# Peptides against a protein of PDB entry 3H8D: the designs that were tried, part 152

Target 1, 122 residues: chain A of PDB entry 3H8D
Amino acid sequence: DMKRQQRFFRIPFIRPADQYKDPQNKKKGWWYAHFDGPWIARQMELHPDKPPILLVAGKDDMEMCELNLEETGLTRKRGAEILPRQFEEIWERCGGIQYLQSAIESRQARPTYATAMLQNLL

## One batch from the design tools (peptide; made by RFdiffusion4, then SolubleMPNN)

Design b2_p23_3_s3 (from b2_p23_3, 10 letters changed)
Fold by OpenDDE base, seed 3:
Structure b2_p23_3_s3 (fold): chain B 122 residues (1-122), chain C 122 residues (1-122), chain A 23 residues (1-23)
Amino acid sequence: as target 1 above (122 residues)
Amino acid sequence: as target 1 above (122 residues)
Amino acid sequence: MLPEVELPAEYEEGETEVGPNFK
């Protein structure tokens, strides 16, 4: 059902090695998630010291959040929920369109709101 | 096209009579808008001293924002854009579901994302 | 698994002195 609620989340993370450093020496990363109803459709990670990680449902299930949205507690974390465009802008910059398209073409992607949107754009 | 981007905005306003008062004496209202692509679908106003105002496309066009989304400049106002649920929660509390349903039944409502969502809920 | 969370502060809102008037 493409009428499911689409929700997006972002949480910052600090590298384990930086946990006890002064704030100016803590390199911050960002974890992103797109939920298509109760289930994750896309996940993304921005890192201070390595390339971004892009993940799509069906292809990358083993590396993605395994919890449904309610189980994550993200909806209860103040400041975690973001606007769709805040996710999509980073997704696009990281090459997410090409990544998801390739997953569709290889028949690795599970149908989601994200796959449907892309198939309307192309 | 039900795949149009849905965007929601909120702007606080102060009553003209309170403009020159100290901050603690300024009663704040809130103006809300839902845009279904470029065009407004719903508008709502919370007031400190009168009942909420609910407006839906087709029925209340003469009282609603007449500008398309880009013309409003809302997308460029920092802090104006809000999450869908931030709009919907207030809409529901103000009786927006019944208001829109009545507009549909009387054939006053223009088809929008909002009318489509309601017709799937009922 | 979710990463460690250090959430930023909420954003400040812009205000208008009167109800929205886009004209």
Scores: peptide ipSAE 0.034, ipTM 0.609, DockQ to the pose 0.362
Fold by OpenDDE base, seed 1:
Structure b2_p23_3_s3 (fold): chain B 122 residues (1-122), chain C 122 residues (1-122), chain A 23 residues (1-23)
Amino acid sequence: as target 1 above (122 residues)
Amino acid sequence: as target 1 above (122 residues)
Amino acid sequence: MLPEVELPAEYEEGETEVGPNFK
């Protein structure tokens, strides 16, 4: 149902190896999520020292947030929710369009709002 | 098409009577807009000293922004774009659900994402 | 798991003298 609410979130994370370092030595990454209704459609992880990770529903379920949106508590975290463009801009820069397209073509992607938008784009 | 991008904006305005007063005497109102794709679906005006104004497409077209989203320049105004809930929370508090419902029942409302969401709610 | 971090919200207000002025 294309009437599902599309919500986007971003939170910082610290690398496991930096977890117990001094604050100045903790390099911050960014965790991004797109929820299509209650379920995650896309996930993206920006790292300070490695390539971004792109994940799409259906293909990458085992590596993505398994909780529904309410279970994550993201809606209750101040500043966690971001505008769609704040997600999409980074998604595009990281090659997300091509990544999702490839997942669709390989029949690995679960249909989501994101796949529908891509179909509009192509 | 329910795949249209839903975008929400808020900008402050000053009352005409306060236009040439000292800054401390300029009471600020808030102009809100919901765009369903390129076209405005809902508009809301908060005033410091009068009831809020609620406007819905189809019914209130003559009182609403006549420009398409790109023409408004809202997408280029820093801080103008807001999260959906930042609009909806105020819309709900101002009686927007009832207002839009009444516009639908009177067959004055143009079908929009907003009308579709209300149909889901009822 | 999701990290428990809160972020500040950033925005700038753009004013018009009387309502929105798009022209």
Scores: peptide ipSAE 0.032, ipTM 0.613, DockQ to the pose 0.307
Fold by OpenDDE base, seed 5:
Structure b2_p23_3_s3 (fold): chain B 122 residues (1-122), chain C 122 residues (1-122), chain A 23 residues (1-23)
Amino acid sequence: as target 1 above (122 residues)
Amino acid sequence: as target 1 above (122 residues)
Amino acid sequence: MLPEVELPAEYEEGETEVGPNFK
């Protein structure tokens, strides 16, 4: 929907096991989110010690952020918002296109801006 | 067009008369651009000493950046790219909606993402 | 649930001396 804002966010996180370690012993992960209007459309997690986690609306709702955009406070978190390409670059590198495509084909994906864009691409 | 990226940029500039002055005597202006795919759709200039300059594709082509996005080097200029809302907030405050609307009504505006979005808004 | 946050360092904004000069 052209009426809905597409907004992207990234925040670093530390593994629970590293939370109380010295800074040099904290391995940083990255949490990414794409919000299609108020609701999350895609989520992605980069970890230092395991494969990326890719999540898409409709399929992975139970594993994704359950809060709407305003509830997250992301828009009020300095430096959290990122450019679309900053998200998409990582998404693409992590196999997000294929993941979303598979979710569409299996009819597990909820229609989002992301699904629409992918369908326009293919 | 949903296929075209909407990208926004901001760069500060100094007035020619202040170019060789001490830093404290340089009044900073701001140049803003919205690119609809490879081509500029909107341009905006904030000046410390005169009203904002608003420019829209089709109407103001002669006063706007003539280079395509890649030619500008903006995508390679650190910190130049900004979020859509960082542009739109200033655009709105400077009367950009009214300016673009007037350009549409007078049939001076070239169809862009910006014109389409405005038409969806009104 | 959102993870705990450590924000990355900001990067400096580029400046031009006398307005946009792309050539």
Scores: peptide ipSAE 0.035, ipTM 0.615, DockQ to the pose 0.344; fails the geometry check
Fold by OpenDDE base, seed 4:
Structure b2_p23_3_s3 (fold): chain B 122 residues (1-122), chain C 122 residues (1-122), chain A 23 residues (1-23)
Amino acid sequence: as target 1 above (122 residues)
Amino acid sequence: as target 1 above (122 residues)
Amino acid sequence: MLPEVELPAEYEEGETEVGPNFK
């Protein structure tokens, strides 16, 4: 259902190992999510000292947010919601298009708004 | 096509009569737009001293932005793009649901993402 | 799995002097 609301979120996170370090030693990462209706379609994680992590529904379910959007509390977290382009820009830069495409071609991607949009462009 | 990108924008405006007044005497309004792909689907105007103006595609075309999204330059205007909810919250408060519904029922509303979403809820 | 911390809302608003004139 392409009528589902598409919502995007970003929140910072600190590595567990840095949690109790001095603020200057807490390297911040960024957690991104695209929700297609109630369920996550794409997830992305930026880390200060390792490559970005890209995840797509169906293929990477076990590594993605298992909570529905409401359960995450993201909608109630001030500053968490971002514009679609704020997600897509990073997604594209991290190779997300190719990643999702490969997941589609390998029949691992669950049909989502993200898959439909990509398929619309190819 | 429900796959079209939905984008929302807000920009302030000053009334012509206040344009050359002292800053404190320039009452600011707000212009809102919902673009369903390249074309506007809904427009809304908040004024400091008159009721909100609500406009829907098909019914109010002559009063709405006649430019496609790219022609508006809104996508290049820093701070102009807003979250969907930032539009919807005001839309709802201003009676936009009822306004759009009436336009649909009277067969004046052009089919847009907005009409489809509303019809999905009714 | 969800990390912690909220984002600062940093955005700039544009202004048109007289209504939304895009021409």
Scores: peptide ipSAE 0.034, ipTM 0.618, DockQ to the pose 0.365

Design b2_p23_3_s4 (from b2_p23_3, 10 letters changed)
Fold by OpenDDE base, seed 4:
Structure b2_p23_3_s4 (fold): chain B 122 residues (1-122), chain C 122 residues (1-122), chain A 23 residues (1-23)
Amino acid sequence: as target 1 above (122 residues)
Amino acid sequence: as target 1 above (122 residues)
Amino acid sequence: MLPEVELPAEDEEGETEVGPDFR
């Protein structure tokens, strides 16, 4: 049990192309993050019209929020923080377990709470 | 003339507290970024009900996007990319020149295209 | 310690695609 607090967040995003559309034509996506203490461990993006994006620390650092948790302001964003299961349910549905496993096996994943937990299951 | 491409982006944000409000009650802010090649050089946040936030690389790294430009997906977000002047006009209005100058003088600013340009003006 | 960066919240109006976390 890593002493680092695991915190999960979700915020919606709307495609820039839909920004000037009528509200009914603005397809919302969802941005999800798992923070292992101060640092992001996993990120996921649900899009209305493309496959979900799955990202894991170490492998996808160049596509993930480099902000520490406090830097993200997510803790100050009302309704942004979600329960662990609210993240994990979507992560699992999107193939996140397999994605992270592959990143661990390829030695691309940075050790995080997520990698540790997955390694405990394997 | 640094050979790094200077690219500017703007995306709106809505306060989390307004997320569940009626559209008319959702006050939009604006997030602005200046990327000096792959890395962010300046960031600015316009808020509906608080002073603008100005951030410069080196000084405010802990408050700025740590993603390289490609990592941000901003280049793939339709309507996110803006003209240099669309950033600079707001930057100037918000006191960005003085802010960056102070960061340079205090030796807090990381050298960027923005610092170089300002140093050329001084 | 990196200060809290307020990431753009959901642009409910379709304007802000939350890409990777922007500071």
Scores: peptide ipSAE 0.030, ipTM 0.477, DockQ to the pose 0.115; fails the geometry check
Fold by OpenDDE base, seed 3:
Structure b2_p23_3_s4 (fold): chain B 122 residues (1-122), chain C 122 residues (1-122), chain A 23 residues (1-23)
Amino acid sequence: as target 1 above (122 residues)
Amino acid sequence: as target 1 above (122 residues)
Amino acid sequence: MLPEVELPAEDEEGETEVGPDFR
């Protein structure tokens, strides 16, 4: 249902190898998620030392967050929720449109708000 | 079209009578807007010394922002854009659901994302 | 007319040590 609440989240992470370093030497990554109602639709990871990871529901279920939104506690984590545009800007820069399009064309993507939006664009 | 981008904004305002007072004596109000694509769907004003003002498209056009979203400059104003829930929480507390429902029933409300969402709830 | 007052953004971001741990 297109009337489900779309919610976006971002969490910084530090590499395990940097946990005990001085703050100036800790390289931060960023974990992003798009939830279409209770279920994840897209996930993305920005890393300081490797290419971005892009994940879409249906295709990448095994690599994505397995919890529903309420189980994640993200809605209760201060500063975790972000605006849709803050997710989409990074998604676009990382090639997310092409990635999702390819997943749709190969019949790997599960229908979500994200797939519906892309199909209306194109 | 339900695929239009829904965007929400909040701006603090100081009463004209308080403009020249010390910061501690300036009573702040809050101006809120919901844009359904380029056009305003709902507007709300919190005041320090009078009841909240609730406005819905179709009914209250003469009292609402007359500019389209781009003309407002709100998208370029740092800190102005807010999450949907930050608008809806205040809207609900101010009786916005009942206000919009009454506007629909009296055939005063223009169809928007907000009217569609309420009709799906109810 | 829109009020001509600026609001600074609140920079409260939560940080987790090693990716998201939801358990």
Scores: peptide ipSAE 0.038, ipTM 0.634, DockQ to the pose 0.375
Fold by OpenDDE base, seed 5:
Structure b2_p23_3_s4 (fold): chain B 122 residues (1-122), chain C 122 residues (1-122), chain A 23 residues (1-23)
Amino acid sequence: as target 1 above (122 residues)
Amino acid sequence: as target 1 above (122 residues)
Amino acid sequence: MLPEVELPAEDEEGETEVGPDFR
């Protein structure tokens, strides 16, 4: 739906185990989100010590951000919003295309902008 | 066309008359562009001493960037690319909606993502 | 034509400590 704004966000996080360590010992992960209008369509988590986590709406709802975009406050967080390509580049590198494709094929994915774009690509 | 990437750019410029002045005497303007895929769809220029310039494809082609996106090098210029809303906020404030609407109504505007979105809004 | 340009500087990113907690 071209009426829904596609917005992307990235925020760093520190592992719970590193929370009280010196800054130099805090390994940063990265949390990424794609919002299709008010609702999350994709989520991705980069970790310093484990494989990336890829999540897609419909399939992974229980593991994804449960808040709508406005509820997250991400739009008000300086530096959190990123360009589409800044998300997609990482998504692609992490195997997100295949992940979403598999979710579509298995009928696990909720229809989103992301699913529609992938279907147009394929 | 949802297959075409919408990309937005902003770069500062100095007026020719200020080019050789001391930095403190160089008033910065801002050049903005919206590219619908490879081709410019909208251009906007903020000036320190005159009204904003709004330009739309089809109507204002001769005053707009003549290069395709790749030819501009904007995608390779650090900090040049901006979020859609960073463009649209200024566009809206400058009367861009009305400007584009008038260009559509007069059949001067070339069909772009911008024209399509405006038509979906109205 | 593109205007003659100065290059912008990067800004700092904000941090959230432990995993995104929006509550």
Scores: peptide ipSAE 0.038, ipTM 0.641, DockQ to the pose 0.343
Fold by OpenDDE base, seed 1:
Structure b2_p23_3_s4 (fold): chain B 122 residues (1-122), chain C 122 residues (1-122), chain A 23 residues (1-23)
Amino acid sequence: as target 1 above (122 residues)
Amino acid sequence: as target 1 above (122 residues)
Amino acid sequence: MLPEVELPAEDEEGETEVGPDFR
């Protein structure tokens, strides 16, 4: 639906194992989300010491944020919202196009704005 | 078309009459643009000393940016691109909803993402 | 014509210590 707002967010996260360490020993990762209206379409996690995690709706629902956008409070966190390109650039670098394509081909991806865009690209 | 990227930009401008004044006497306004794909859909100008200017595609084409998005170089200007809400909040405050509605009702507005959104709101 | 361009700075950093757990 052309009415659904595409919104992108980024927040740092501390690894669970580092939560109780001294600040200097807490390595921050980056958590990214793409919301297609109220529902998450893509999630991505950058880590300083492991490969990126790419997640797409339908396939990875159990590993993705289960809250709707309003429930996350992301819209109320100053600096959390980012431009589409700030998400897409990282997504592309991390192989997100291929990941989502594979999810579509395997019939695991839920239709989202992201799947529609990819189907226009390919 | 669901494929068209909605992009929003903001840049300061100096009034033509102030171009040759001392820096302290140059009052900056703010120029805003909404691009629906390559083409401008809405333009808005904030002035420190006069009412906002609201412009919509179809009606105000002669007063709006005539360049396509790529030709503007806005996408290459660091800090020019803004979040949708950073445009919409100002647009709403300036009476943009009513302005665009009036342009639709008068059959002056070109169909854009903006007109489609408004038709969903009303 | 495009107006004279001077662009604002990017302000994009929001921090949470705990990752994607919003509860």
Scores: peptide ipSAE 0.038, ipTM 0.637, DockQ to the pose 0.408

Design b2_p23_4_s1 (from b2_p23_4 with T1R E9P G15A V17T E20G)
Fold by OpenDDE base, seed 5:
Structure b2_p23_4_s1 (fold): chain B 122 residues (1-122), chain C 122 residues (1-122), chain A 23 residues (1-23)
Amino acid sequence: as target 1 above (122 residues)
Amino acid sequence: as target 1 above (122 residues)
Amino acid sequence: RGLPEVEVPGEDEEAETEVGPFG
């Protein structure tokens, strides 16, 4: 379990409706991922015009990235990998602790590094 | 144990002998640190004109940073914090795996995240 | 359920901070 490296990524996204607009009118969102080894543990989407989307493994598998870490190509994308704290700071601000806690309590969360850390914090 | 965040830092250093030279003649070295929670687990120094210095907790405590992570101010220094892989890639290139392994085998290494990861890789 | 089409801003902030080694 401890052997799986925790890796965090952030990539911008342009809304489909803004894809054909001038760059200045493209509102960028931000897509965040936490990978617990090869598999995604948490996903977070920051949008310019809607509430943040928080997703946790087990509960939200159908809405999360289905690609393993190698398949994403994120490890090869310059500037995509971020520090753990750069993910966690945004996660905390978005209510991610409460979201993950509720997923654990409801038995919807798959055990991950994220669930273990939270259970160790409580 | 798993609760301690692993944080990695890199800062350049100028040799004392080059401090008063023109910036173009100041050979920068690089100081790297791995903190296992508040305490340093590994230190690495890249020099422009001598072999890399590798240091591990327990064995090299007298040559390593004595400050806890908060005392270093590294967490507040923009651009100082680096990704785990940015440390590990250089550590591996410098023979850090063999260095840490030898420190474990000789019972000189203090148990850290780094020792646990190596023991889990072997 | 792939990656979003994302322009990663290259924050090439090479923070060349001259910081002496601690210790």
Scores: peptide ipSAE 0.065, ipTM 0.647, DockQ to the pose 0.393; fails the geometry check
Fold by OpenDDE base, seed 4:
Structure b2_p23_4_s1 (fold): chain B 122 residues (1-122), chain C 122 residues (1-122), chain A 23 residues (1-23)
Amino acid sequence: as target 1 above (122 residues)
Amino acid sequence: as target 1 above (122 residues)
Amino acid sequence: RGLPEVEVPGEDEEAETEVGPFG
């Protein structure tokens, strides 16, 4: 139902190849998630040296976080939760609207709050 | 529709009687708002020396912000927007669930996202 | 497919702005 709580998270990640480098040589990426209730609806990854990764539920399930929101511990991680706009601004810049639209049109997207919001905008 | 964007804001306010006092003698309160799309759904005021004020749309319209969200300029005010939980935690502590429930039961509450979420929880 | 290896972000500083209530 559209009455599920929408929660957005952002955490910095370090590439495995940079884990053992000096802190100044670690390139941080950003991992973003939108949870529609307990389940992930959208995921996004910003990298310092490759294109953004956009992922949507139904289409990209195998590449997305498989943990429910409680299992992630993100709700308990200080500074991890972000405002909807902090997610959506980056999502829009990365072409997320077109990506999700294409997933809906191809019948690959699982219905989520994100798919329903896009359908309200179109 | 429940697909409206839910946005939460918090700003400090100074009482009119303290406006001309020395900064150290100004008691700051906190003004909170929940907007269900363009319209305020809930308002809350924390005061340093009186009980919290809880206000809900339909019941308390004359005491609540009459401006639509764009007219308030809150979306353009850095640090004004807060996470849903930052509002809800204070709302819960102040007895907001019972306040809104009573407004629904008395048929004083205007239907909002807040009323619909309460109905999902009950 | 869990969380990536994450450094914990710092606390975002909440900015206070003196404004009267609206209404």
Scores: peptide ipSAE 0.062, ipTM 0.649, DockQ to the pose 0.446; fails the geometry check
Fold by OpenDDE base, seed 1:
Order: C-alpha cells, then structure tokens, then sequence
Structure b2_p23_4_s1 (fold): chain B 122 residues (1-122), chain C 122 residues (1-122), chain A 23 residues (1-23)
C-alpha cells in the first residue's frame, strides 16, 4: 500500500450571513480539513455561535469538500497547512473521536488513515 | 503495518566553539530531524561555514540522534515541530535525495518511510 | 461543497528556542 501523505489544513471563513456586514460584525469561523493522500478524510468547522461541525468521509461526503487536494489549492495557500496536532487537538476537543467511532460502528465511515488510527487506539 | 506518524523537527544550535563567544559571534546552525514513528529516519544539520550534514538511518546511526522521539522532548518544545515540506525542501536542496538513494543502493540504509517514499519516486 | 471563503492568517510564530542538537 503506497503510504499516503497525511496533510492538514485550516482556513478562516466568514459565514454567508456576515459577508455583507462590517468587519467588526464578521465572526470568523475556522474550516479544517484532513487529507489522506488526495482525498479528504475528515472535515471540521468551528463557529463562534453554533456547535462544531464534524464530518467524516463516507458518512458526510455530501457536506464535505468534493475537491481533491490539488484542486483545492490549499497546498499553495501560505499559512493554510497546519501540523497534525493542530488538527487533532481541536478534533479531540470537539468530540471527534466519538464521532468517528460511531461512524465506524454504524458502518458509515469510509476507511481512511483516520479510521485506521482510531482502530489502533481502541 | 501500523501507520507510523511522520514528524519533523527543527532546532537551532550554537557550535561548541561559539558557545563562549559574544552573541554577535555565535553563528546559529539548524538541526533537523525526521522521525518515522518513535525512531529517527533522517537527520540534517545546516551550518553557516561548512557543507550541510546529511544522515540517514542504518548508514549514519552513530552520528544520528540515539534518543527515541519521546526521549528527545521535541514534541514538548514549542516551535520545534515543522511541516514535512519545511524539512523536505531543505533536504532536497542539500542533495538528500541522492544521498538517500546512494545509501539504499549500497544497502546501508535502514528501511524507513523515507526509503519507501524515494523508491516510489524512482 | 467547495472551500469556504478563505482569509489566510499569516501567523508563523516561529519561537526560536536555542536547543542543542541531541547526540
């Protein structure tokens, strides 16, 4: 099995409802992605006024980034790429372990590096 | 095969000969390490007045960090951990591809993530 | 399902701690 590179990205986003507001009223969210090779494995969205959104491949494909890593241009966006721990720390805090575990148990999760890592912890 | 985490670190060092000099005369070097799970796979040293030192597991074990990743405390040193590309870009510039390739061909390199990646490129 | 509207923050806080090499 070709060892796929695990790459993590974070970008701020402004909510659609805040796009037309003054900068002071634009609450930044944070969009996170974990790519297992060219394909997204996990997505996470931090919002200032709603619970974190957690998404895992297979289960949440319709709500996740549909672009492959190269198509996203994230690798070319300076400051977008983050360390694995910068993703995992937030993922853990948001209940991502339990979320992914439940998706595995329900057979909704597509096998990824993330599913394999979790299965090694359990 | 348990997918080992690839982690990269960079720390400045002052040469022993410069330790007792004034700050203005302390030329900083840069020490880089690639850990393939708990064990070092590659080490690289940038110096201001000598060629880069390139070291690969198996071939250069006696000159490389003998500590496992946890023993180094690098994971606990803020700013020490770097992105894979921050290591690889310097590794490439220093001739690391050719160095590792030669170590593989001479059967001196221990199999690591780095050897596997290079074999996928060739 | 594309990327959200990106404002990339440029915070490279490289904390240079002088740590000697190991070995």
Amino acid sequence: as target 1 above (122 residues)
Amino acid sequence: as target 1 above (122 residues)
Amino acid sequence: RGLPEVEVPGEDEEAETEVGPFG
Scores: peptide ipSAE 0.061, ipTM 0.639, DockQ to the pose 0.419
Fold by OpenDDE base, seed 3:
Structure b2_p23_4_s1 (fold): chain B 122 residues (1-122), chain C 122 residues (1-122), chain A 23 residues (1-23)
Amino acid sequence: as target 1 above (122 residues)
Amino acid sequence: as target 1 above (122 residues)
Amino acid sequence: RGLPEVEVPGEDEEAETEVGPFG
């Protein structure tokens, strides 16, 4: 649906075990989200010490952000909003295309802008 | 066409008459572009001393950037790429919705992502 | 299932490029 604004966000996170360490010893992870209008379509988590976590709407709803875009406050958080390519570049590097494709093929993916774009590349 | 990436750019420009003045006395204008895939769909120029210039594909092709996106080098220029909302907020303030609507109604506008989005709001 | 704990990164300097308008 061409009417829904696609918005992408990135925020750093600190591991709970590093919360009380010196700032230089805190290894930051990165949390990424793609919102297709008010609802999350894709989520990605980059960790310094474990594999990336990739999540897609419909399949992974129980592990994804349950807040709508407005409830997150991300639109009001300075430096949180990123360009589509800044999300897609990392998504592609982490195997996100194959992950979403498998979720579509297994009929686990909810239809989103992300599923529609992938189906148009195939 | 959902397959074309929408990309938005902003670059400062200095008036020719201010080029040799002290940096603090150079009033910067802003040049904005919306690319619907490789081709420009909208252009906007903010000046410190004259009204905004709004340009739309089909109607204003002779006054708009004739280079495709790759030829501009804008994708390689640090800080040039902006979020869709950073373009649209200024476009709306400058009367861009009414300008594009009038170009559609007069049959001067070339079909772009911008024309399709406006027609979906109406 | 909210947002992770966030430290917001600082302001990147907008590089002022003196490039004239294209066209």
Scores: peptide ipSAE 0.064, ipTM 0.640, DockQ to the pose 0.364

